# Designs tried in a protein design run: peptides against a protein of PDB entry 4KTY. Part 27

Target 1, 266 residues: chain A of PDB entry 4KTY
Amino acid sequence: YVLNDIGVIFYGEVNDIKTRSWSYGQFEDGILDTCLYVMDRAQMDLSGRGNPIKVSRVGSAMVNAKDDEGVLVGSWDNIYAYGVPPSAWTGSVDILLEYRSSENPVRYGQCWVFAGVFNTFLRCLGIPARIVTNYFSAHDNDANLQMDIFLEEDGNVNSKLTKDSVWNYHCWNEAWMTRPDLPVGFGGWQAVDSTPQENSDGMYRCGPASVQAIKHGHVCFQFDAPFVFAEVNSDLIYITAKKDGTHVVENVDATHIGKLIVTKQI

## One batch from the design tools (peptide; made by RFdiffusion4, then SolubleMPNN)

Design b1_p10_5_s2 (from b1_p10_5, 4 letters changed)
Fold by OpenDDE base, seed 3:
Structure b1_p10_5_s2 (fold): chain B 266 residues (1-266), chain A 10 residues (1-10)
Amino acid sequence: as target 1 above (266 residues)
Amino acid sequence: QHYLPFPKPK
């Protein structure tokens, strides 16, 4: 989880699972310096750089370019003319070295690129880390732990009212650390995500969220446990918005989200 | 990656 510099990332569809090789390159020349540079750009106190909780949270913010001119610019519109298409990247090294050299965000990434670069960052700094892929991954936009699907009276989805969405797949990271800030038993693997999805207390970042806490339905613990819980366990709530403005829950589907969660054991 | 459409309720 620290020493392996090549990995496999799962992606694609749940019924057509694909794998992508990814070179983390955490030991290559300039990579450690770049990771330190990332923390410098974040203006991270030196005293915090030895704390994996702080480091992983800062990393989740800084691997994406939002808010702080971090490493990667995300793009999902299939227009990549002003940079490198996300699918063209084969590893973290070129991205990190370009960032260090240009001192500007690198274009472009999607979830596996963010996760790959973040994995390098964590491993480079001595934090055990792995990439997790979740198929049918919920994106809760209003922090209510459910997918709110608004329907017209004819049964069609009201796209204007429906803000939540589901990724065919989403990749994030798990980092191993103790959590002295949480109750006993909630250390170990922590979900962290650098893909800019939702604002977390002022910045696009996510985690560390205790995997054990989430598995046991404890979403009250820092950081971003509700969001991560929703990604893997949200119910689909079908709501009919009537013309008179009333909302009626017509159906609930508790099986749609998080159909498969995959991580490679190295 | 891309967003999936929500299934129609059964």
Scores: peptide ipSAE 0.587, ipTM 0.934, DockQ to the pose 0.929
Fold by OpenDDE base, seed 5:
Structure b1_p10_5_s2 (fold): chain B 266 residues (1-266), chain A 10 residues (1-10)
Amino acid sequence: as target 1 above (266 residues)
Amino acid sequence: QHYLPFPKPK
């Protein structure tokens, strides 16, 4: 989880699982220096740099460009003007070195690119890390732990009312660490996500969230457990918006989200 | 593109 510099990232759809190679390159020249530079840009004090909880949380924030001019600018519009299409990247090294050289965010990334770069960052700093792919990954934007799908009376989705969304797949990272800030038993793998999805206490970041805590429904445990829980466990709530303005719950689907979570042993 | 349209309720 630290020594491997080449990996495989799962993507596609649950019924059409695809893999792509990704070169992490954590041992390549300039990469460690770049990771240190990232922490410098985050104004992370030296005392925190030895704490994987703080490092992973800072990395989650800094691998994306939002808030702090971090490493990668996300783009999902399929235009990708003024940069490199996310699919063109084959590894972390070029991205990190470009960031270090230009001192400006690199364009562009999507989830697997964020996860790839973040994986390099974590491994480079000695934190065991892996990439996780969740198929049918929910994005809860109102922190209610469910996907609220609003329907017109004709059964079509009301896109104006429906704010929550579902990715066909989403990649994030799991980092191995102790969690002395949590009760015993909730160390180990921690979900961390650098793809800018939601604001977490003032920054677009996510985690570390204890995987064990999530599995046991402990969404009150820091950090961002409700969001991560929703990504993998949220129910789809289909709500019909009536012409009279009333809302009626028509159906609940508890099986759609998080159908498959895949990670590779390294 | 990562977004998948919501399925119709069954």
Scores: peptide ipSAE 0.029, ipTM 0.689, DockQ to the pose 0.832
Fold by OpenDDE base, seed 4:
Structure b1_p10_5_s2 (fold): chain B 266 residues (1-266), chain A 10 residues (1-10)
Amino acid sequence: as target 1 above (266 residues)
Amino acid sequence: QHYLPFPKPK
């Protein structure tokens, strides 16, 4: 999880799982320097750079360009007119070196690109890390631990009534660390995500969230456990918006989100 | 394609 410089990222759909190779390149020339530069740009104190909790949280913020002119600009509009399409990237090295050289955010990324670059960042700094793909991944925008799906009276989805969304797949990272700030047993793999999805205490960042805590339904632990929990286990709430302005819950599906979670095994 | 069309209620 630290020494591997080439990996596989799972994507596609649950019924059509696809893989793509990704070169992490954590040992390539200039990459460690760039990772240090990223922490410098974040104005991270030297005392915190030895703490994987702080490092992974800062990394989750800085790999995306939001708030702090971090590494990657996300784009999902299928235009990508002013940069490189996300699908054109094959590894982290070119992205990180461009960031270091230009000192400006690199265009463009989507979840697997963010996860790939973040994986390089973590591994480069000696934090064991892997990429995780979640199929039918929920994006809970209003922090209610459910995925609200609004329907018109005819049964068609009205996507304008909520900012909640479901990805066919989403990639994030798990980083291995102790969690002395949590109860015993909640160390180990921690979910961290650099794809800008939600604001977490003032910045677009996510984690570290204890995977063990989430598996046992503990969403009270820092950081961002409710959001990560919702990504993998939120209920789909189908709500009909009536013409009179009333909302009626038509159905609840507790089995759809997080249909499959995949990571590469050594 | 990243956005999944929401399934119909089961």
Scores: peptide ipSAE 0.025, ipTM 0.672, DockQ to the pose 0.774
Fold by OpenDDE base, seed 2:
Structure b1_p10_5_s2 (fold): chain B 266 residues (1-266), chain A 10 residues (1-10)
Amino acid sequence: as target 1 above (266 residues)
Amino acid sequence: QHYLPFPKPK
C-alpha cells in the first residue's frame, strides 16, 4: 500500500464494472518535493506533518483547488476548453509536477483523478493508502443521512426541490492509521476524500472517517462520519410534493445505495 | 459521467 507505484481504479456501473490503470509515481523525481510543497501551501505546521490524521485531512482539502488554490480543478460539464479532460490523465506525476511548476491549480479532474492524486500524496508521505470505488454513491447535502427524492405528481423527479444526488460510482481513498482521538478499535482504515463534495467546517474536505465506525453506525466520530455513512448506507426517501404544498412519503428504499464497494487488495 | 438519474419509486 506504500511501495506499489501503479494501480487499478474501478469505475463504471455495478453491472458493468470497468478498470483503468493509474500510475501513482510516488518515487518519481520531484513528487516528494511537490507533496511537501502542497503542505507548505496549506501552511501546515511542521509538528503536524508527522501526524497522519492531520496530513490526510489537509491532503483532502489541498488536492482540490477549492478554498486554497489546491492541486486540481474539478469539472463535470464536459467542457474542458482551458485544460486537460479528466479522462486524458493516466497518472499523478504529470498533474503534480505541473502544479509545482505553475504554482496554479491544474485543470481538470473528476473523482478518480482526485483519488489517484490523493493516493500518490498519501503514499509519498508514508501513509498506507488505497482507492475505493462505491457504486450507487449518495451525496447527502443536508446531513440528514438520507436521500430525499422529491417527485412531481406525475412521478418525475422535481429537480428544484431535490438537492441530494446519487453517483453511479464514486472514488475516494482509505488511509491506514491509528486513531488515538477515537475509542479503542476504530483505528485502521480511514475514509478520506479529496473530491469537492461538501463543506466540512469551512473547507471542501472529507475525513479521516473510521471505516469501523461507519460499519457500526458510529456517525458521531470525527471527521465527517455522517457524510461518509450516507455515501454508503443512506435510504432513498421518495416524497411527492403535492400542489397544495403538502409532502407525502411514497416509498423508502434501503437497498439502493452502496450496492458494491471495491478496492484493489494488493 | 458520474450522475445516475434517480430510479422510479417501487
Scores: peptide ipSAE 0.022, ipTM 0.672, DockQ to the pose 0.839

Design b1_p10_5_s3 (from b1_p10_5, 4 letters changed)
Fold by OpenDDE base, seed 2:
Structure b1_p10_5_s3 (fold): chain B 266 residues (1-266), chain A 10 residues (1-10)
Amino acid sequence: as target 1 above (266 residues)
Amino acid sequence: QHTLPFPKPK
């Protein structure tokens, strides 16, 4: 989880699982220096740099460019004229070295790119980390732990009312650490995510959220447990928006989200 | 593209 320099990232569809090779390069020249530079840009206190909770949370913020001129600019609109298409990257090294040399955010990333770079960051700093892929990954943007899908009377999705979304797949990271800030038993793997999805206390970041806490429904535990819980376990609520302004729940699907969560065992 | 269209209600 720290020593492996090359990995595999799962993507695609739940019924058509694909794999992509990714070079983490945590031991390559300049990478450690770049990771330290990232923490410097975050203005992280030296005392916090030895705490994996703080490091992983800062990393989740800084691997994306939002808020703090971090490493990667996300793009999902298929317009990549001012940089490199997300699919063209094969590893973390070029991205991190470009960031260090230019001192500007690198364009462009999507979830697997964010996860790949974040994995390098964590491993480089001695934090055991792995990439996790969740198929049918929910994005809850109102913190109600469900996907509210608003339908027109004809059955089509009302895009104006529907704010929640579902990814065919999403990649994030799990980092291994003790959690003295949580009750006993909730250390171990912690979900952390650098893909900018939701604002968490003023910044686009996510985690660390205890995997054990999520598994047992303890969404009150810091950090961002409700969001991570929703990614893997939210219900789909189909709501018909009638012309008179009333809303009627037509159906509930508790089986769609989080059908498969996979990670490569190194 | 990584956004999944919402399924139709059953």
Scores: peptide ipSAE 0.026, ipTM 0.683, DockQ to the pose 0.793
Fold by OpenDDE base, seed 1:
Structure b1_p10_5_s3 (fold): chain B 266 residues (1-266), chain A 10 residues (1-10)
Amino acid sequence: as target 1 above (266 residues)
Amino acid sequence: QHTLPFPKPK
């Protein structure tokens, strides 16, 4: 989880799983220096740099460009005229070295690119890390731990009534650390995500969230456990919007989200 | 492309 410099990222769909190689390159020239530079840009004090909780949280913020001129600019509109299409990247090294050289955010990334670069950052700093892919990954925009699906009276989906969405797949990271700030048993793998999805206490960042806590339904522990829980375990709530303005829950599907979560074993 | 359309109710 630290020594491997080449990995595999899972993507595609639950019924058509695909893999792509990704070069993390944490031992390549200039990469460690760039990771330190990222922490410098975050204005992270020296005392915090030895704490994997703080480092992973800062990393989740800084790997995306939002808020802090971090590493990667996300784009999902299929227009990549001012940079590199997300699918063209094959590893973290070129991205990180470009960031270090230009001192400006690199264009463009999507979830697997964010996860790849973040994995390099974590491993480079000695934090065991892996990429996780979740198929049918929920994006809870209103923090209610459910996916609200609004239907017209005729049964057609009205996507304008909600900001909630479901990714066919989403990639994030798990980082291994102790959590002395949490009760015993909630150390180990922590979910962290650098893809800019939701604001967390003023910044686009996510985690570290205890995987064990989430697995056992505990979402009260820092950081961002409700959001991560929702990604993997949201109920689909089908709501009919009536012409009179009333909302009626027509159905609940508790099995659709998080159908498959995969990661490479090392 | 990355976003899956919502499934139809059962």
Scores: peptide ipSAE 0.024, ipTM 0.657, DockQ to the pose 0.780
Fold by OpenDDE base, seed 4:
Structure b1_p10_5_s3 (fold): chain B 266 residues (1-266), chain A 10 residues (1-10)
Amino acid sequence: as target 1 above (266 residues)
Amino acid sequence: QHTLPFPKPK
């Protein structure tokens, strides 16, 4: 998880799983220097740079360009005229070297690109890390630990009534570390996500969230455990918005979200 | 596209 410089990222649909190669390049010239530069741009104290909890949280913030002129600008509008389409990237090296050279955010990324670059960042700094793909991944925008799906009276989805969404897949990272700030047993793999999805205490970042804690339903532990829990285990709440302004719960689906979570085990 | 069309309630 530290020494492997080439990986596989899973994507696509749960019934049509696809894979793509990704070159992490953590040993390539200039990459470690760039990772240190990223922490410098974050104005991270030297004393914190040896703490994987702090490093992974800072990396989560800095791999995306929001708030702090970090590495990657996300784009999902299918118009990538002012940069490189997310699908054109094959690894982290070109992105990180461009960032270091230009000292400006690189365009453009989506979840697997963010996860790829973040994986390089973590591995460069000696933190064991892997990419995970969650199929039917929920994005809880209103922090209610459920996925609200509003329907018109004809049963069609009204996407204008909520910012909640379900992605066919989403990629993020798991980083291995001890969690002395948590109860015994909640160290090990920690979910961290650099794709800018939600604001966490003032910045677009996510994690580290204890995978063990989330698996056991403990969402009270830092950081961002409720959000990560919702990504993998939200109930779908189908709500019909009536013409009279009333809302009626039509159905609850507790099985749809998080149908498959895949990571490459070497 | 990343966003899935949602099934109708049963």
Scores: peptide ipSAE 0.025, ipTM 0.687, DockQ to the pose 0.725
Fold by OpenDDE base, seed 3:
Parts: sequence; structure tokens; C-alpha cells
Structure b1_p10_5_s3 (fold): chain B 266 residues (1-266), chain A 10 residues (1-10)
Amino acid sequence: as target 1 above (266 residues)
Amino acid sequence: QHTLPFPKPK
């Protein structure tokens, strides 16, 4: 989880799982320097740089360009005229070296690119890390631990009322660390995500959230456990918005989200 | 595409 410089990222559909190779290149020239530069740009105190909890949280913020002119600009509009299409990247090295050279965010990334670069960052700094792919990954943007899908009377989705969304797949990272700030048993793998999805206490960042805590239904532990829990376990609530303003729950699907979670075992 | 349309309720 630290020594491998080439990995596999899972993507596609739950019924048609696909893989792509990704070169992490954590040992390539200039990469460690760039990771240190990233922490410098974050104005991270030297005393915190030895704490994987702080490092992973800062990394989740800085790998995306939002808030702090971090590494990658996300784009999902299928128009990538001012940079490199997300699908064209094959590894982290070119992205990180461009960031270090230009001192400006690199265009463009999507979830697997964010996860790939973040994996390099973590491994480069000695934090065991892996990429995780969640199929049917929920994006809860109102922090209610469920996916509210509003329907018109004809059964079509009301896009104006429906703010929550479901990715066919989403990639994030798990980082291995002790969690002395949590009860015994909730160390180990921690979910961290650098794809800019939701604001967490003033920045687009996510984690570290204890995987064990989430598996046992605990969402009260820092950081961002409710959001990560919702990504993998939220119920789909289908709500018909009536013309009179009333809402009727038509259906609840407790099996759709988090249909499959895949990671490469080394 | 990275997004799927929401399924219709059964």
C-alpha cells in the first residue's frame, strides 16, 4: 500500500466493472518535493505534518483546487478546452509536476484523477493508502443521510427540487492510520476524499472517516462520517411533490446505494 | 457519463 507505484482503478457500472491502470509515481524525481510544496501552500504547520489525521485532511482539501488553489480543477461538463481531459491522464506524476512548475491548479480532473493524485500524495508521505470505488454512490448535499428524489406527478424526476444525486461510480481513498481521537477499534482504514463534493467546515474536503465506525453505523465521529455513510448506505426516498405543495413518499429503496464497493488488494 | 438517471419507483 506504500511501495507499489502502479495501480488499478475500478470504474464503469456495477454490472460491467471496468479497470484502468494508474501510475502513482510516488518515488519519481520531484514528487516528494511537490507534496511538501502542497503542504506549504496549505500553510500547514510543521508540527502537524507528522500526523496522518491532519495530513490526510489537508490533502483532501489541497488535491482539489477549490478554496485554496490546490492541485486539480474538476470538470464534468464534457468540455475540456482549456486543459487536459480527465480521461487523458494515466498517472499522477505529470499532474503534480505541472502544479509545482506553474504554481497554478491543473485542468482537469474527475473522481479517479483526484483519487489517483491523492493516493500518490498519501503514499509519498508514508501513509498507506488505496483507492476505493463505490458503485451507485450517493451524493447527499443537504446532510440528512438519505437521497431525496422528488418526482413529478407523471413519475419523472423533478430536477429543480432534487438536489441530491447518485454517481454510477465514485472513487475515493482509504488511508491507514491510528485514531487516538476515536474509541478503540475505529483506527485502521479511514475514508478520505479529495473530489470536491461538499463543504466540510469551510472547505471542500472529506475525512478521515473511520471505515469501521461507518460499518457499525456510527456517524458521530469526526470527520465527515455522515457524508461517507450516506455515500454507501443512504436510502433512496422517492417523493411525489403535489401541486398543492404536499409531499407523498411513493417508495423507499434501501438496496440501491452502495451496491458494490471494490478496492485492489495488494 | 459519470451520472446515471434516477430509476423510476416500482
Scores: peptide ipSAE 0.023, ipTM 0.663, DockQ to the pose 0.771

Design b1_p10_5_s4 (from b1_p10_5, 6 letters changed)
Fold by OpenDDE base, seed 2:
Structure b1_p10_5_s4 (fold): chain B 266 residues (1-266), chain A 10 residues (1-10)
Amino acid sequence: as target 1 above (266 residues)
Amino acid sequence: MYQIPFPKPK
């Protein structure tokens, strides 16, 4: 995982899975220096730079530009006037080198770009890492492990009432590490995510969350286990907002979220 | 390639 400098990222729809090549380039000139620069910008203590738990958590914050002038600015509105469209990137190297040179956030990214750059960061620092794609990935914004989808009487989504959202697909990373801060058995793969989705103790970051903990429903384990659990296990609750102000639950879908989770094996 | 939200309005 650490030695492979190219990869494949899965995207698209669950019934129309697509792949994109991505060059991680963790061995390219200037990339290690840039990763160190990222940690310097984060004001990360030297003592923590050897701890994969701290490094991956800091990385999840710094690969996005929110809060800390990190690497990438996300854009999902199809307006990319002041930068590069997310689809134009083919790897991490140009992004990281631009960040190092300009010392300003690079525009623009979406989940696979964030995941690609984050994968480079992790691998460059000796942390085994891979990209994971989740189809029908939930974004729970109130930590209730449920997607509340409010509908108008005509069946259209009420965007004012609907706070939660679901991505057709979402990419994040898994990083391999021991977790001495958790009970025995919850080391190994840890979910980490640099796409800015939710605030975690004051910053847009996510993880590391134990994959084993998530599989067994241990959402009390640090970090951000409830959010990651919801991404793959939340129920869809369809609620019709009546004109009289009443809400009626019309449907519950317990199988839609996390339909397929895909990662490259090697 | 771009992410899109689900469900879409009808």
Scores: peptide ipSAE 0.291, ipTM 0.841, DockQ to the pose 0.366
Fold by OpenDDE base, seed 4:
Structure b1_p10_5_s4 (fold): chain B 266 residues (1-266), chain A 10 residues (1-10)
Amino acid sequence: as target 1 above (266 residues)
Amino acid sequence: MYQIPFPKPK
């Protein structure tokens, strides 16, 4: 998880799983220097740079450009003007080196690009890391563990009525570390996410959240456990917005979110 | 390859 410089990222649909190779390049010239530069831009204290909890949390913030002029600008508008389309990237090296040379955020990324760059960052700093893909991944904006999906009378989604959304797939990272700040047994793999989805205590960042805690339904543990839990276990509530302004619950699906979570074992 | 909302808006 630290020495492998080429990986596989899962994407697509749950019934049509696809894979893409990704070059992490953590040993290539200038990459470690760039990772240190990222921590410098974050104004991270030297004393914290040896703590994987702090490093992974700072990394989750800095791999995205929001708040702090971090590495990548996200775009989901299918236009991608003034930059590189997310699908054109094949690895982390070009992105990180461009960031280091230009000292400006690189355009553009989506979840697998964020996860790929973040994986390089973690591995460069000696933190075992892997990419995880969640099919039917919820984005709970209200932190209520419920995913509201509003439908027009014709059955089309009305995205203007809620900030909640579901991705066909979403990629994030798991980082291996001890969690002395948590009860015994909740160390090991920690979910961390650099895709800018929600504000966490003033910044677009996510994690580290104990995977063991999430699996056992413990959402009280730092960091961002409720959000990560919702990504994999929210109930889908289909609500029809009628012309008269009334809302009718048409369906409740408790099994759709987090239908499949995939990660490379080796 | 790109992420898309589910259900798909029509």
Scores: peptide ipSAE 0.270, ipTM 0.825, DockQ to the pose 0.331
Fold by OpenDDE base, seed 5:
Structure b1_p10_5_s4 (fold): chain B 266 residues (1-266), chain A 10 residues (1-10)
Amino acid sequence: as target 1 above (266 residues)
Amino acid sequence: MYQIPFPKPK
């Protein structure tokens, strides 16, 4: 989880699982320096740099460009003008070195790129880390732990009313650490996510959220446990917006989200 | 390879 510099990332569809290699390159020249530079740009106190909780949280913020001119600009519009399409990246090294050289966010990434770069960052700093892929990954944007899908009377999605979304797949990271800030038993793997999805106390970041806490439904535990919980366990609520202005719940799907969570063990 | 939002618009 620290020494491997080449990994496999799962993507695609739940019924058509695909893999690609990713070169983390945490031992390549300039990569450690770049990771330190990232923490410098975050204005992270030296005292916090030895704390994996703080480091992973800062990393989740800084690997994305939002808020702080971090490493990667996300793009999902399939245009990717003025940069490199996400699929063209083969590893973290070129991205991190470009960031260090240009001192500007690198274009472009999607979840596996964010996860790949973040994995390098974590491993480079001595934090055991792995990439996790969740198929049918929910994005709850109003913190109600539900995916509210609004439908027109004809059954089409009302995109104006529907704010929540689901990814066919989403990649994030799990980082291994103790959690002295949590009750005993909630250390170990912590979900952290650098893909800019939701604002967490003022910044686009996510985690560390205790995997054990999530598994046991302890969504009150810091950080961002409700969001991570929703990613893997939210219900789909189909709501029909009627012509009279009323909303009617038509269906509830409690099995769609988080159908498969995949990670490769070292 | 790219992420695709779900559900897809009809």
Scores: peptide ipSAE 0.292, ipTM 0.837, DockQ to the pose 0.342
Fold by OpenDDE base, seed 3:
Structure b1_p10_5_s4 (fold): chain B 266 residues (1-266), chain A 10 residues (1-10)
Amino acid sequence: as target 1 above (266 residues)
Amino acid sequence: MYQIPFPKPK
């Protein structure tokens, strides 16, 4: 989880699982220096740089460009004319070296690109890390731990009322660390995510959230456990918004979200 | 390859 410089990322659909290779390149020239530069740009003090909790949280913020002119600009609009399409990247090295050279955010990324670069960052700094893929990954926009899908009377989605969304798949990272700030048993794998999804205490970042805590339904533990829990365990609530302003729950799907979570074992 | 949001408006 530290020494491997080539990985496999799962993507696609739950019924059509696909894989792609990704070169992390954590040992390539200039990459460690770039990771240190990232922490410098974050104005991270030296005392925190040895703490994987702080490092992973800062990394989750800095791998995306939002808030702090971090590494990658996300794009999901199929317009990539002002940069490199997310699918064109094959590894982290070119992205990180471009960031270091230009000192400006690199365009463009989606979840697997963010996860790939973040994985390199973590591994460079000696934090065991892996990429996980969640199929039917919820994006809770209002922090209510459910996906509220509003429908018109004709069955079409009301995009104005529907704030929440579901990704066909989403990639994030798990980082291995002790959590002395949590009760015993909640160390180990921690979910961290650099894809800009939601604001967490003033920045687009996510984690570290204890995987064990989330598995046991503990969403009260720092950081961002409710959001991560929702990504993997939200109920889909289909609500018809009637013209008179009334809301009727048409259906509840408790099995759709988090249909499959996969990661490479090595 | 690209992420696709769900559900899409009909």
Scores: peptide ipSAE 0.285, ipTM 0.837, DockQ to the pose 0.342

